# Peptides against a protein of PDB entry 2C5K: the designs that were tried, part 3

Target 1, 91 residues: chain A of PDB entry 2C5K
Amino acid sequence: EDPFQQVVKDTKEQLNRINNYITRHNTAGDDDQEEEIQDILKDVEETIVDLDRSIIVMKRDENEDVSGREAQVKNIKQQLDALKLRFDRRI

## One batch from the design tools (peptide; aimed at target 1 R53)

Design b1_p9_4_s4 (made by RFdiffusion4, then SolubleMPNN; from b1_p9_4, 5 letters changed)
Fold by OpenDDE base, seed 2:
Structure b1_p9_4_s4 (fold): chain B 91 residues (1-91), chain A 9 residues (1-9)
Amino acid sequence: as target 1 above (91 residues)
Amino acid sequence: MTVTEIVEL
């Protein structure tokens, strides 16, 4: 399988899992699980940076059509931003 | 702890 597509898939699945957790835990906890979620969200941000960089390289060096990949990364960014808003707004 | 473990708790 295309490693780019695998990373995209795994990232979306991670965000979905966290979203499900937030749905069941609508109050901010002060426990190790809340800290771990914050760490995972940071790791997702770093993954998105790497995906963006890979697209830049594909456009420049490989002369590939990246329109589909750009749309996928945009979708992940939107999913992350929405999840961060849900996470941060908890009481 | 994995995301899966967090969601299962």
Scores: peptide ipSAE 0.043, ipTM 0.692, DockQ to the pose 0.029
OpenDDE base, seeds 1, 3, 4, 5: peptide ipSAE 0.021, 0.021, 0.021, 0.020; ipTM 0.626, 0.624, 0.631, 0.633

Design b1_p9_5 (made by RFdiffusion4)
Pose (drawn by RFdiffusion4):
Structure b1_p9_5 (pose): chain A 89 residues (1-28, 31-91), chain P 9 residues (1-9)
Amino acid sequence: EDPFQQVVKDTKEQLNRINNYITRHNTADDQEEEIQDILKDVEETIVDLDRSIIVMKRDENEDVSGREAQVKNIKQQLDALKLRFDRRI
Amino acid sequence: SLEEWAEEH
């Protein structure tokens, strides 16, 4: 919807796509470099979401708690995924 | 960028 919500949706979907891939290929791979690149891009995308929240919080007419919760959720999804990726044997 | 959009918002 708004640019923030679109990036949140794209990020969750991007993480979910890699997660589904790892389930199918849980051994340690054609997509290894690609996954690392995408996960790094997602880390930097979360920094951009955080910065966006910082700026919007300066506006007293904005409540950013919903956006903060979304970013926290994405960070949890990324952390759970990084460990699954790291632990492929 | 999201930062620029947040400033203009």

Design b1_p9_5_s1 (made by RFdiffusion4, then SolubleMPNN; from b1_p9_5, 4 letters changed)
Fold by OpenDDE base, seed 3:
Structure b1_p9_5_s1 (fold): chain B 91 residues (1-91), chain A 9 residues (1-9)
Amino acid sequence: as target 1 above (91 residues)
Amino acid sequence: SLVDYAEEK
């Protein structure tokens, strides 16, 4: 198994779970679940940093999957940004 | 982290 693809998959699944939570909880709360989501979002941000670093290393070896992996990370960043917007706009 | 989790597999 490719650990890069596993991380991408897990990250997208985590963001989807949070997105579904926001759909069910469209008002901001002050409970443990809301705090956990904020922690997960920070973990996703750190994960994206690690994915970017891995791509830098892959580029040095002219890995055939570099362009595709860059697109995957870009997509995750867009998904994260959209999710943050939804999360922060809640009242 | 998710990276750590994936590395454990």
Scores: peptide ipSAE 0.030, ipTM 0.612, DockQ to the pose 0.122
OpenDDE base, seeds 1, 2, 4, 5: peptide ipSAE 0.030, 0.030, 0.031, 0.030; ipTM 0.614, 0.612, 0.616, 0.612; seeds 1, 4 fail the geometry check

Design b1_p9_5_s2 (made by RFdiffusion4, then SolubleMPNN; from b1_p9_5, 3 letters changed)
Fold by OpenDDE base, seed 5:
Structure b1_p9_5_s2 (fold): chain B 91 residues (1-91), chain A 9 residues (1-9)
Amino acid sequence: as target 1 above (91 residues)
Amino acid sequence: SLVEYAEEK
């Protein structure tokens, strides 16, 4: 088990969950799950911070090639930004 | 957090 990859996988699953919610709930504040989705968005945001920190440690202390992990985090950030935009623009 | 959850596994 690679803890980094497990976190990445879980984060992508949460982003997918958010995407599905937005698709079915294009009006803000009309569902009891709205607050939970907001919490998940914040959790993903904080998780990305932790992933970035872990990469910094790997670069400094382990001298490993982190290019692949950096690309994974970049992809997650792009997905999050797109979902945040869609979520916030609901009326 | 997701990180904490993964660490508990």
Scores: peptide ipSAE 0.036, ipTM 0.619, DockQ to the pose 0.119
OpenDDE base, seeds 1, 2, 3, 4: peptide ipSAE 0.031, 0.031, 0.034, 0.031; ipTM 0.617, 0.617, 0.622, 0.619

Design b1_p9_5_s3 (made by RFdiffusion4, then SolubleMPNN; from b1_p9_5, 6 letters changed)
Fold by OpenDDE base, seed 4:
Structure b1_p9_5_s3 (fold): chain B 91 residues (1-91), chain A 9 residues (1-9)
Amino acid sequence: as target 1 above (91 residues)
Amino acid sequence: SLVDYALAK
């Protein structure tokens, strides 16, 4: 597995873990891990920026997998946005 | 970061 796919995989796994955390902690600030979760969300956000940048570089190199990678990043962005919405809806 | 983690593997 190439580094890009590894990052995608790890990112989705982190988002899934956070989603599961929210399921168990539907009240904001009720756990010591709350701040850590917020930090992970920010790290995921920065990771997505890096993935986008890598795709820009890949396009310049005529990479055959650009379209597939763009779709993967789009999916991660959608997953992150949905998770943020769920996280922010907690009281 | 996740990128750093992946690069370390």
Scores: peptide ipSAE 0.076, ipTM 0.673, DockQ to the pose 0.119
OpenDDE base, seeds 1, 2, 3, 5: peptide ipSAE 0.074, 0.075, 0.072, 0.076; ipTM 0.669, 0.668, 0.671, 0.671

Design b1_p9_5_s4 (made by RFdiffusion4, then SolubleMPNN; from b1_p9_5, 4 letters changed)
Fold by OpenDDE base, seed 2:
Structure b1_p9_5_s4 (fold): chain B 91 residues (1-91), chain A 9 residues (1-9)
Amino acid sequence: as target 1 above (91 residues)
Amino acid sequence: SLVEYAEKR
């Protein structure tokens, strides 16, 4: 079992939920779930910090090839940034 | 945490 991959999977599911929410709710503040979605966005941000830190440790202490993991985190960051922009652009 | 997991791995 690889906890890193499980966290990545869970994070991508969170991003997917946010994406679906934005699609259904293009007006800010018109739904009771908006605050929850904002919380999920923050959770993802914090998770990315942990993912990055874990990669740093692996690279330093185990000298393991982390290129694949770095690519996964990069992808998550890109998705998050895009979703944050879309979320904030709602009126 | 993931950091702890990586450190103990």
Scores: peptide ipSAE 0.203, ipTM 0.817, DockQ to the pose 0.851
OpenDDE base, seeds 1, 3, 4, 5: peptide ipSAE 0.201, 0.194, 0.203, 0.195; ipTM 0.815, 0.813, 0.819, 0.814

Design b1_p9_6 (made by RFdiffusion4)
Pose (drawn by RFdiffusion4):
Structure b1_p9_6 (pose): chain A 89 residues (1-28, 31-91), chain P 9 residues (1-9)
Amino acid sequence: EDPFQQVVKDTKEQLNRINNYITRHNTADDQEEEIQDILKDVEETIVDLDRSIIVMKRDENEDVSGREAQVKNIKQQLDALKLRFDRRI
Amino acid sequence: SPLVEWAEE
């Protein structure tokens, strides 16, 4: 919807796509470099979401707690995924 | 960042 919500949706979807891939290919790979690149881009995307929240928090007419919860959720999804990726054997 | 620019507006 708004640019923030669209990036949140794209990020969750991007992480979910890699997660589904790892389930199917859980051995240590054609997509290895590609996954590393995408995960790094997701890390930097989360920094952009955080910075966006910082700026919006300066506006007293904004409650950013919903956006903060969404970013926290994404970070959790990323952390769980990174470990699954790292542990393919 | 496009999100930072949007948040500033």

Design b1_p9_6_s1 (made by RFdiffusion4, then SolubleMPNN; from b1_p9_6, 3 letters changed)
Fold by OpenDDE base, seed 1:
Structure b1_p9_6_s1 (fold): chain B 91 residues (1-91), chain A 9 residues (1-9)
Amino acid sequence: as target 1 above (91 residues)
Amino acid sequence: SPLVEYAKK
């Protein structure tokens, strides 16, 4: 399988796990996992940066149609932003 | 992290 697609899949699954955690923990500081979740969110941000960079390289070096991959990264960014908003708005 | 390390491969 294309490693790009695997990274996309793993990233979305991780965001879904965090989203499910928020559903079960609607108040901030419920357990010791809060800090770990913040660390994971930063890891996801770095992963998105790497995905974007890979697309830039593909555009430059491979000259292939990357529109589909750009749409995938955009979708992950939207998912991350929505999750951050939900996480930060907890009381 | 696992995600970052995987993306570097």
Scores: peptide ipSAE 0.033, ipTM 0.625, DockQ to the pose 0.150
OpenDDE base, seeds 2, 3, 4, 5: peptide ipSAE 0.032, 0.032, 0.033, 0.033; ipTM 0.625, 0.625, 0.628, 0.623

Design b1_p9_6_s2 (made by RFdiffusion4, then SolubleMPNN; from b1_p9_6 with W6Y E9K)
Fold by OpenDDE base, seed 2:
Structure b1_p9_6_s2 (fold): chain B 91 residues (1-91), chain A 9 residues (1-9)
Amino acid sequence: as target 1 above (91 residues)
Amino acid sequence: SPLVEYAEK
């Protein structure tokens, strides 16, 4: 129902799917799946930008308490960074 | 596996 929460949820699920893929594919490949993962990671980065901008608007224009949402976005950023490290360390 | 795009309220 809350579009912000739905985007957060979907983003985390996508990152989890990629994390599971890496578990099953611990060597860097040159196939279509590897390229798709890179594309998804870029999409996640853009989604995080949109979430951050949304929070800025909530703080400025709507004067809402956004501490919980800021924590959620921070968690997604940490999850993304950890996933990037795991993805890039593969040989 | 497209990611859901966030839209402004």
Scores: peptide ipSAE 0.034, ipTM 0.610, DockQ to the pose 0.129
OpenDDE base, seeds 1, 3, 4, 5: peptide ipSAE 0.029, 0.027, 0.032, 0.030; ipTM 0.614, 0.618, 0.625, 0.618

Design b1_p9_6_s3 (made by RFdiffusion4, then SolubleMPNN; from b1_p9_6 with W6Y E9S)
Fold by OpenDDE base, seed 3:
Structure b1_p9_6_s3 (fold): chain B 91 residues (1-91), chain A 9 residues (1-9)
Amino acid sequence: as target 1 above (91 residues)
Amino acid sequence: SPLVEYAES
């Protein structure tokens, strides 16, 4: 049980859910679900900030090898950016 | 909503 890994996993799962939603709703809407997606995307952004801060602390205070965790966060950022692009391109 | 609200952990 690693809380960092759990947060990473939960974040990726949320992004996947939104990606699947966009597949089923390829046109931009103005309903509660669209607003909820925007809220989730904002929460993911804040979560990524927290993950980055955690890595900084690991490097500074614990002097841990964080290469693997940095790669994971980078992957989440890429997934988020790709999803945002897909979400925003909807007509 | 079929979407689940995000929780940090």
Scores: peptide ipSAE 0.043, ipTM 0.632, DockQ to the pose 0.048
OpenDDE base, seeds 1, 2, 4, 5: peptide ipSAE 0.033, 0.033, 0.037, 0.026; ipTM 0.622, 0.620, 0.623, 0.628

Design b1_p9_6_s4 (made by RFdiffusion4, then SolubleMPNN; from b1_p9_6, 3 letters changed)
Fold by OpenDDE base, seed 1:
Formats: sequence, C-alpha cells, structure tokens
Structure b1_p9_6_s4 (fold): chain B 91 residues (1-91), chain A 9 residues (1-9)
Amino acid sequence: as target 1 above (91 residues)
Amino acid sequence: SPLVEYALS
C-alpha cells in the first residue's frame, strides 16, 4: 500500500464530504460545523504542501513515476479551489 | 474529522 495514494484518497473524500455539506447548507452559518469546515480546509492546504514536497523528493529518484503524482496533486488543488469558492460565496 | 497526516520520510 502506497501512503501517498492513501493521503490523496483521504483528501479527496474529505473535500467531497464538505461539498455535500455545502449542498445541504447553502447559507453561511455561525456554528461549530462551519468552523470545523474551515479547519479541515486549512488541513487540506497543508496536506497539499506536504504532497508537493514529497514529489520534489521523488524527482531525485529517476525510478519514480512523478508525472502521475503531479497530475493527482493538480486535481486535488482544483477540487480545493472550487470548493473554497463555493464555500466563501455563500450568503 | 481530521485528515491523516502525511509525514515525509
């Protein structure tokens, strides 16, 4: 089992859960759930930084498939950006 | 619902 792939999967699942929450709560609230989502989004951002750093290290080993992992991180970044926009633009 | 931390090693 690849720890990198596990983190990618967990990150995407968290973003998907938040996206579903926004669908059910289309107006911004001031409760514990809203604060928890903000904390999770921050954790995702830090996780992406760690994934990028991991790729930098892997690039020093020519036996690693870096292009595939770079595409995965790019996809997560796009998912995060779309979710942040959706979350922040709620009334 | 914390994310699993990815530690570089």
Scores: peptide ipSAE 0.052, ipTM 0.638, DockQ to the pose 0.127
OpenDDE base, seeds 2, 3, 4, 5: peptide ipSAE 0.031, 0.043, 0.045, 0.031; ipTM 0.651, 0.666, 0.656, 0.650

Design b1_p9_7 (made by RFdiffusion4)
Pose (drawn by RFdiffusion4):
Structure b1_p9_7 (pose): chain A 89 residues (1-28, 31-91), chain P 9 residues (1-9)
Amino acid sequence: EDPFQQVVKDTKEQLNRINNYITRHNTADDQEEEIQDILKDVEETIVDLDRSIIVMKRDENEDVSGREAQVKNIKQQLDALKLRFDRRI
Amino acid sequence: KTVYETVME
C-alpha cells in the first residue's frame, strides 16, 4: 500500500521464497551465491525500514509501534532463515 | 527511491 508496507510485504515474501527453497534443497548448490546476495540485500532493506521508522517517529502525529512490530517480525524471520541456510549439510 | 528517501520528501 504505502511504500513502507509494500517493502515489508516484498521482504517477507522474499524470505519465504528462500525458506521454501531450502526445505527442498536441504543439502550443502546452484543457488548458494544467489541466496547470500539476496539475504544481504534483505539486511540492508531492513536498515531502510528502520531509518524510515526513525524519521516517522519525529512526527508526533504518528504511532510507529505497528511498523516497529513488523520490522521485529521480519528480523526474526531472517534470523531463523539464516540459521537454516547455514546448517544445510 | 528507497522508503527512507520517500519519507524524507

Design b1_p9_7_s1 (made by RFdiffusion4, then SolubleMPNN; from b1_p9_7, 4 letters changed)
Fold by OpenDDE base, seed 3:
Structure b1_p9_7_s1 (fold): chain B 91 residues (1-91), chain A 9 residues (1-9)
Amino acid sequence: as target 1 above (91 residues)
Amino acid sequence: MTVTEIVLE
């Protein structure tokens, strides 16, 4: 079991669930659910920061090849940015 | 899916 890969997997799955929610709720609301989605997106941002920090530690202290992990984090950042754009463009 | 369902999964 690789805990880094588990966090990556869980984060991508959560973003996919939110993407599906937006598909079913294509208009912006001013309700508690919309605020909760914003909070989840913020939590994902913080998770990405933690993933980046873990990579820094692996480079410095463990001297591991982290190129694959850096690419995975980059992909999650792109997925998050695309989802935020979709969320914010709703009328 | 509701936001509550997303958080609880």
Scores: peptide ipSAE 0.038, ipTM 0.669, DockQ to the pose 0.036
OpenDDE base, seeds 1, 2, 4, 5: peptide ipSAE 0.021, 0.037, 0.021, 0.021; ipTM 0.560, 0.667, 0.615, 0.600

Design b1_p9_7_s2 (made by RFdiffusion4, then SolubleMPNN; from b1_p9_7, 5 letters changed; failed a check: a repeat of another design)
Amino acid sequence: MTVTEIVLS

Design b1_p9_7_s3 (made by RFdiffusion4, then SolubleMPNN; from b1_p9_7, 7 letters changed)
Fold by OpenDDE base, seed 4:
Structure b1_p9_7_s3 (fold): chain B 91 residues (1-91), chain A 9 residues (1-9)
Amino acid sequence: as target 1 above (91 residues)
Amino acid sequence: MSVTEIILS
């Protein structure tokens, strides 16, 4: 697995962990991990920026996997947005 | 520039 795929995998795993946390903590501020989760979400946003940048660079090369990678990043963005919505809906 | 260089920069 190349570094791009590893980052994608790690990012999705982080989002899944947070999603599981939300399932167990339906109210905001349930424990001390709330701030950490906010930090992780921010880190994921930064990671997505890096992934996008890598795709832009790869497009300048003749990379057959660019379209697939774009779809993967799109999926991560959608997952992040859905998770943010779920997180923010908590009272 | 490698993906590693971009991601880890």
Scores: peptide ipSAE 0.064, ipTM 0.760, DockQ to the pose 0.284
OpenDDE base, seeds 1, 2, 3, 5: peptide ipSAE 0.053, 0.032, 0.035, 0.030; ipTM 0.722, 0.635, 0.659, 0.623

Design b1_p9_7_s4 (made by RFdiffusion4, then SolubleMPNN; from b1_p9_7, 3 letters changed; failed a check: a repeat of another design)
Amino acid sequence: KTVTEIVLE

Design b1_p9_8 (made by RFdiffusion4; failed a check: a repeat of another design)
Pose (drawn by RFdiffusion4):
Structure b1_p9_8 (pose): chain A 89 residues (1-28, 31-91), chain P 9 residues (1-9)
Amino acid sequence: EDPFQQVVKDTKEQLNRINNYITRHNTADDQEEEIQDILKDVEETIVDLDRSIIVMKRDENEDVSGREAQVKNIKQQLDALKLRFDRRI
Amino acid sequence: SPLVEWAEE
C-alpha cells in the first residue's frame, strides 16, 4: 500500500521464497551465491525500514509501534532463515 | 533511501 508496507510485504515474500527453496534443497548448490546476495540485500532493506521508522517517529502525529513490530518480525524471520541456510549439510 | 524521502514528506 504505502511504500513502507509494500517493502515489508516484498521482504517477507522474498524470505519465504528462499525458505521454501531451502526445504527442498537442504544439502550443502546452484543458488548458494544468489541466496547470499539476496539475504545481504534484505539486511540493507531492513536498515532502510528502520531509518524510515526513525524519521516518522519525529512526527508526533504518528504511532510507529505497528511498523516497529513488523520490522521486529522480519528480523526474526531473517534470523531463523540464516541459521537454516548456514546449517545445510 | 526512497522510504526515508517518503517518510520526510

Design b1_p9_8_s1 (made by RFdiffusion4, then SolubleMPNN; from b1_p9_8 with W6Y E9K)
Fold by OpenDDE base, seed 2:
Structure b1_p9_8_s1 (fold): chain B 91 residues (1-91), chain A 9 residues (1-9)
Amino acid sequence: as target 1 above (91 residues)
Amino acid sequence: SPLVEYAEK
């Protein structure tokens, strides 16, 4: 129902799917799946930008308490960074 | 596996 929460949820699920893929594919490949993962990671980065901008608007224009949402976005950023490290360390 | 795009309220 809350579009912000739905985007957060979907983003985390996508990152989890990629994390599971890496578990099953611990060597860097040159196939279509590897390229798709890179594309998804870029999409996640853009989604995080949109979430951050949304929070800025909530703080400025709507004067809402956004501490919980800021924590959620921070968690997604940490999850993304950890996933990037795991993805890039593969040989 | 497209990611859901966030839209402004």
Scores: peptide ipSAE 0.034, ipTM 0.610, DockQ to the pose 0.129
OpenDDE base, seeds 1, 3, 4, 5: peptide ipSAE 0.029, 0.027, 0.032, 0.030; ipTM 0.614, 0.618, 0.625, 0.618

Design b1_p9_8_s2 (made by RFdiffusion4, then SolubleMPNN; from b1_p9_8 with W6Y E9S)
Fold by OpenDDE base, seed 3:
Structure b1_p9_8_s2 (fold): chain B 91 residues (1-91), chain A 9 residues (1-9)
Amino acid sequence: as target 1 above (91 residues)
Amino acid sequence: SPLVEYAES
């Protein structure tokens, strides 16, 4: 049980859910679900900030090898950016 | 909503 890994996993799962939603709703809407997606995307952004801060602390205070965790966060950022692009391109 | 609200952990 690693809380960092759990947060990473939960974040990726949320992004996947939104990606699947966009597949089923390829046109931009103005309903509660669209607003909820925007809220989730904002929460993911804040979560990524927290993950980055955690890595900084690991490097500074614990002097841990964080290469693997940095790669994971980078992957989440890429997934988020790709999803945002897909979400925003909807007509 | 079929979407689940995000929780940090």
Scores: peptide ipSAE 0.043, ipTM 0.632, DockQ to the pose 0.048
OpenDDE base, seeds 1, 2, 4, 5: peptide ipSAE 0.033, 0.033, 0.037, 0.026; ipTM 0.622, 0.620, 0.623, 0.628

Design b1_p9_8_s3 (made by RFdiffusion4, then SolubleMPNN; from b1_p9_8, 3 letters changed)
Fold by OpenDDE base, seed 5:
Structure b1_p9_8_s3 (fold): chain B 91 residues (1-91), chain A 9 residues (1-9)
Amino acid sequence: as target 1 above (91 residues)
Amino acid sequence: SPLVEEALK
């Protein structure tokens, strides 16, 4: 198993879980669940940093094609940004 | 937390 792909998969699944939570809780709350979501979003941001660093290392190998991995990370970033917008726009 | 519970599975 490729650990990079596993991290990508886990990250996307976490974002999907949060997205589903927001759908069920369309108004902003002030409880433990809301704070936990903020914590997870920060964890995802740090994970993306780690994934980017991993790609930088892989690009040092001239035989490594990282285009697919870069596209995956870009997709996660877009998913994160969309989720942040949904989360912050709640009243 | 449902999110934590799911992540721990």
Scores: peptide ipSAE 0.034, ipTM 0.629, DockQ to the pose 0.036
OpenDDE base, seeds 1, 2, 3, 4: peptide ipSAE 0.032, 0.031, 0.021, 0.028; ipTM 0.633, 0.626, 0.626, 0.587

Design b1_p9_8_s4 (made by RFdiffusion4, then SolubleMPNN; from b1_p9_8, 3 letters changed)
Fold by OpenDDE base, seed 5:
Structure b1_p9_8_s4 (fold): chain B 91 residues (1-91), chain A 9 residues (1-9)
Amino acid sequence: as target 1 above (91 residues)
Amino acid sequence: SPLVEYALK
């Protein structure tokens, strides 16, 4: 079991769940779920920071090829940015 | 949080 890969997987799945929520709620509401989504997006941002830091440590201490992990984190960042744009564009 | 907390060493 690779905890890095598990976190990546869980993060992408959570972003997908939020994406599905936006599909069902194309208009911004004032209910508690909207604030919950914002909180989850913030949690994802913090998770990405931790993933980046772990890669930095791996490059420095483990001297391993981390190109694959860097690509995975880049993909999550792109997914997050796209989702934020979609979420914020709702009226 | 629904996300797994990723703790650094």
Scores: peptide ipSAE 0.042, ipTM 0.631, DockQ to the pose 0.135
OpenDDE base, seeds 1, 2, 3, 4: peptide ipSAE 0.038, 0.038, 0.041, 0.042; ipTM 0.628, 0.630, 0.628, 0.640

## One batch from the design tools (peptide; aimed at target 1 I37)

Design b1_p10_1 (made by RFdiffusion4)
Pose (drawn by RFdiffusion4):
Structure b1_p10_1 (pose): chain A 89 residues (1-28, 31-91), chain P 10 residues (1-10)
Amino acid sequence: EDPFQQVVKDTKEQLNRINNYITRHNTADDQEEEIQDILKDVEETIVDLDRSIIVMKRDENEDVSGREAQVKNIKQQLDALKLRFDRRI
Amino acid sequence: LRSPKTFEEK
């Protein structure tokens, strides 16, 4: 919807796509370099979401707690995925 | 803000 919500949705979807891939290819791979690149781009995307919250928090007419919770959720999803990726044997 | 790179399974 707003640019922030669209990036949140795209990020969750991008992490979910890699997660589904890893389930099907759980051995240590054609998409190894690609996954690393995308996960790094997701890390930097989260920094952009955090910065966006920092700026919006300066506006007293804005409650950023919902956005903060969404970013926290994405970080959790990323952390759980990175470990699954790292542990393919 | 931007969208992340798109993953596509091969």

Design b1_p10_1_s1 (made by RFdiffusion4, then SolubleMPNN; from b1_p10_1, 3 letters changed)
Fold by OpenDDE base, seed 1:
Structure b1_p10_1_s1 (fold): chain B 91 residues (1-91), chain A 10 residues (1-10)
Amino acid sequence: as target 1 above (91 residues)
Amino acid sequence: LRLPKRFVEK
């Protein structure tokens, strides 16, 4: 229905999957899965840029309150930052 | 993870 909400949902699910992986792999590795996580984190960062851009477009083109969407993006950014910290702290 | 182009177009 709403592509913005679908992307938000998929982004949060990806971050949750990585968080679950870290729980089961609490030491830094040097394998394909670790590289895949790095790739996913970069994809999420790019996705957040697109989400922010979409809000800018909505403010320009629509007469809709975007505060709810801004709050959702803020929440995703916080989730990403927390995950990065957890990922980087592994030994 | 990708939005349709029309949603992010400048």
Scores: peptide ipSAE 0.366, ipTM 0.878, DockQ to the pose 0.074
OpenDDE base, seeds 2, 3, 4, 5: peptide ipSAE 0.361, 0.363, 0.365, 0.356; ipTM 0.879, 0.879, 0.880, 0.877

Design b1_p10_1_s2 (made by RFdiffusion4, then SolubleMPNN; from b1_p10_1, 3 letters changed)
Fold by OpenDDE base, seed 5:
Structure b1_p10_1_s2 (fold): chain B 91 residues (1-91), chain A 10 residues (1-10)
Amino acid sequence: as target 1 above (91 residues)
Amino acid sequence: LRLPKKFVEK
């Protein structure tokens, strides 16, 4: 059980669910789900900050190789950025 | 992180 990996997994799954929603709803609407998606994207941004902080602590206090974890966070950031573009470009 | 009911697979 690795809590870091669990958070990574949960974050990616949530972004994937939003991506699937956008595919089915490629036009912006005044729906409660649209606002909830915006809230979730902000939650993901906060989660990424927490993941980065945890890596800083591991590097400082444990002097552990964190390159693998850094790569995972980078991948999540790229997934988030791509999703934001899809979401914002809808008309 | 939270998911609205609509986004949860049934």
Scores: peptide ipSAE 0.049, ipTM 0.662, DockQ to the pose 0.198
OpenDDE base, seeds 1, 2, 3, 4: peptide ipSAE 0.049, 0.049, 0.049, 0.046; ipTM 0.678, 0.676, 0.662, 0.686

Design b1_p10_1_s3 (made by RFdiffusion4, then SolubleMPNN; from b1_p10_1, 3 letters changed)
Fold by OpenDDE base, seed 5:
Structure b1_p10_1_s3 (fold): chain B 91 residues (1-91), chain A 10 residues (1-10)
Amino acid sequence: as target 1 above (91 residues)
Amino acid sequence: LRLPKRFIEK
């Protein structure tokens, strides 16, 4: 129902799928699948930007506490950063 | 967000 929560959920699920892929592919490849993972990671980055923007709007236009949403976005950023490190360190 | 082709139906 909440589109913000849906985006958060989808983003985390996507990162988990990539994490599982890396587990199965611990050696860096040069195929389309590896490139697509790179693209998805960029999509996640842009999604995070959109989530942050939505929080800015909420802070401005709503009298609702956004701390919970900020924490969720922070968590996604941490998950992304960890995944990037795992992805990039593969040989 | 898009899924890799191999994950679309997972």
Scores: peptide ipSAE 0.059, ipTM 0.676, DockQ to the pose 0.210
OpenDDE base, seeds 1, 2, 3, 4: peptide ipSAE 0.046, 0.039, 0.057, 0.039; ipTM 0.659, 0.681, 0.667, 0.660

Design b1_p10_2 (made by RFdiffusion4)
Pose (drawn by RFdiffusion4):
Structure b1_p10_2 (pose): chain A 89 residues (1-28, 31-91), chain P 10 residues (1-10)
Amino acid sequence: EDPFQQVVKDTKEQLNRINNYITRHNTADDQEEEIQDILKDVEETIVDLDRSIIVMKRDENEDVSGREAQVKNIKQQLDALKLRFDRRI
Amino acid sequence: LRSPKPFEEK
């Protein structure tokens, strides 16, 4: 919807896509470099979401707690995924 | 803000 919400949706979808891939290819791979690149781009995307929250928090007419919870959720999804990726054997 | 790079399964 707003640019923030669209990036949140795209990030969760991008993480979910890699997660589904790892389930099907759980051995240590054609998409190894690709996954690393996308996960790094997701890390930097979360930094952009955080910065966006920092600026919006300066506006006293904005409650960013919903956006903060979304970013926290994305960070959890990323952390769980990175470990699954790292542990393919 | 931007969207992340898309993952495309091969």

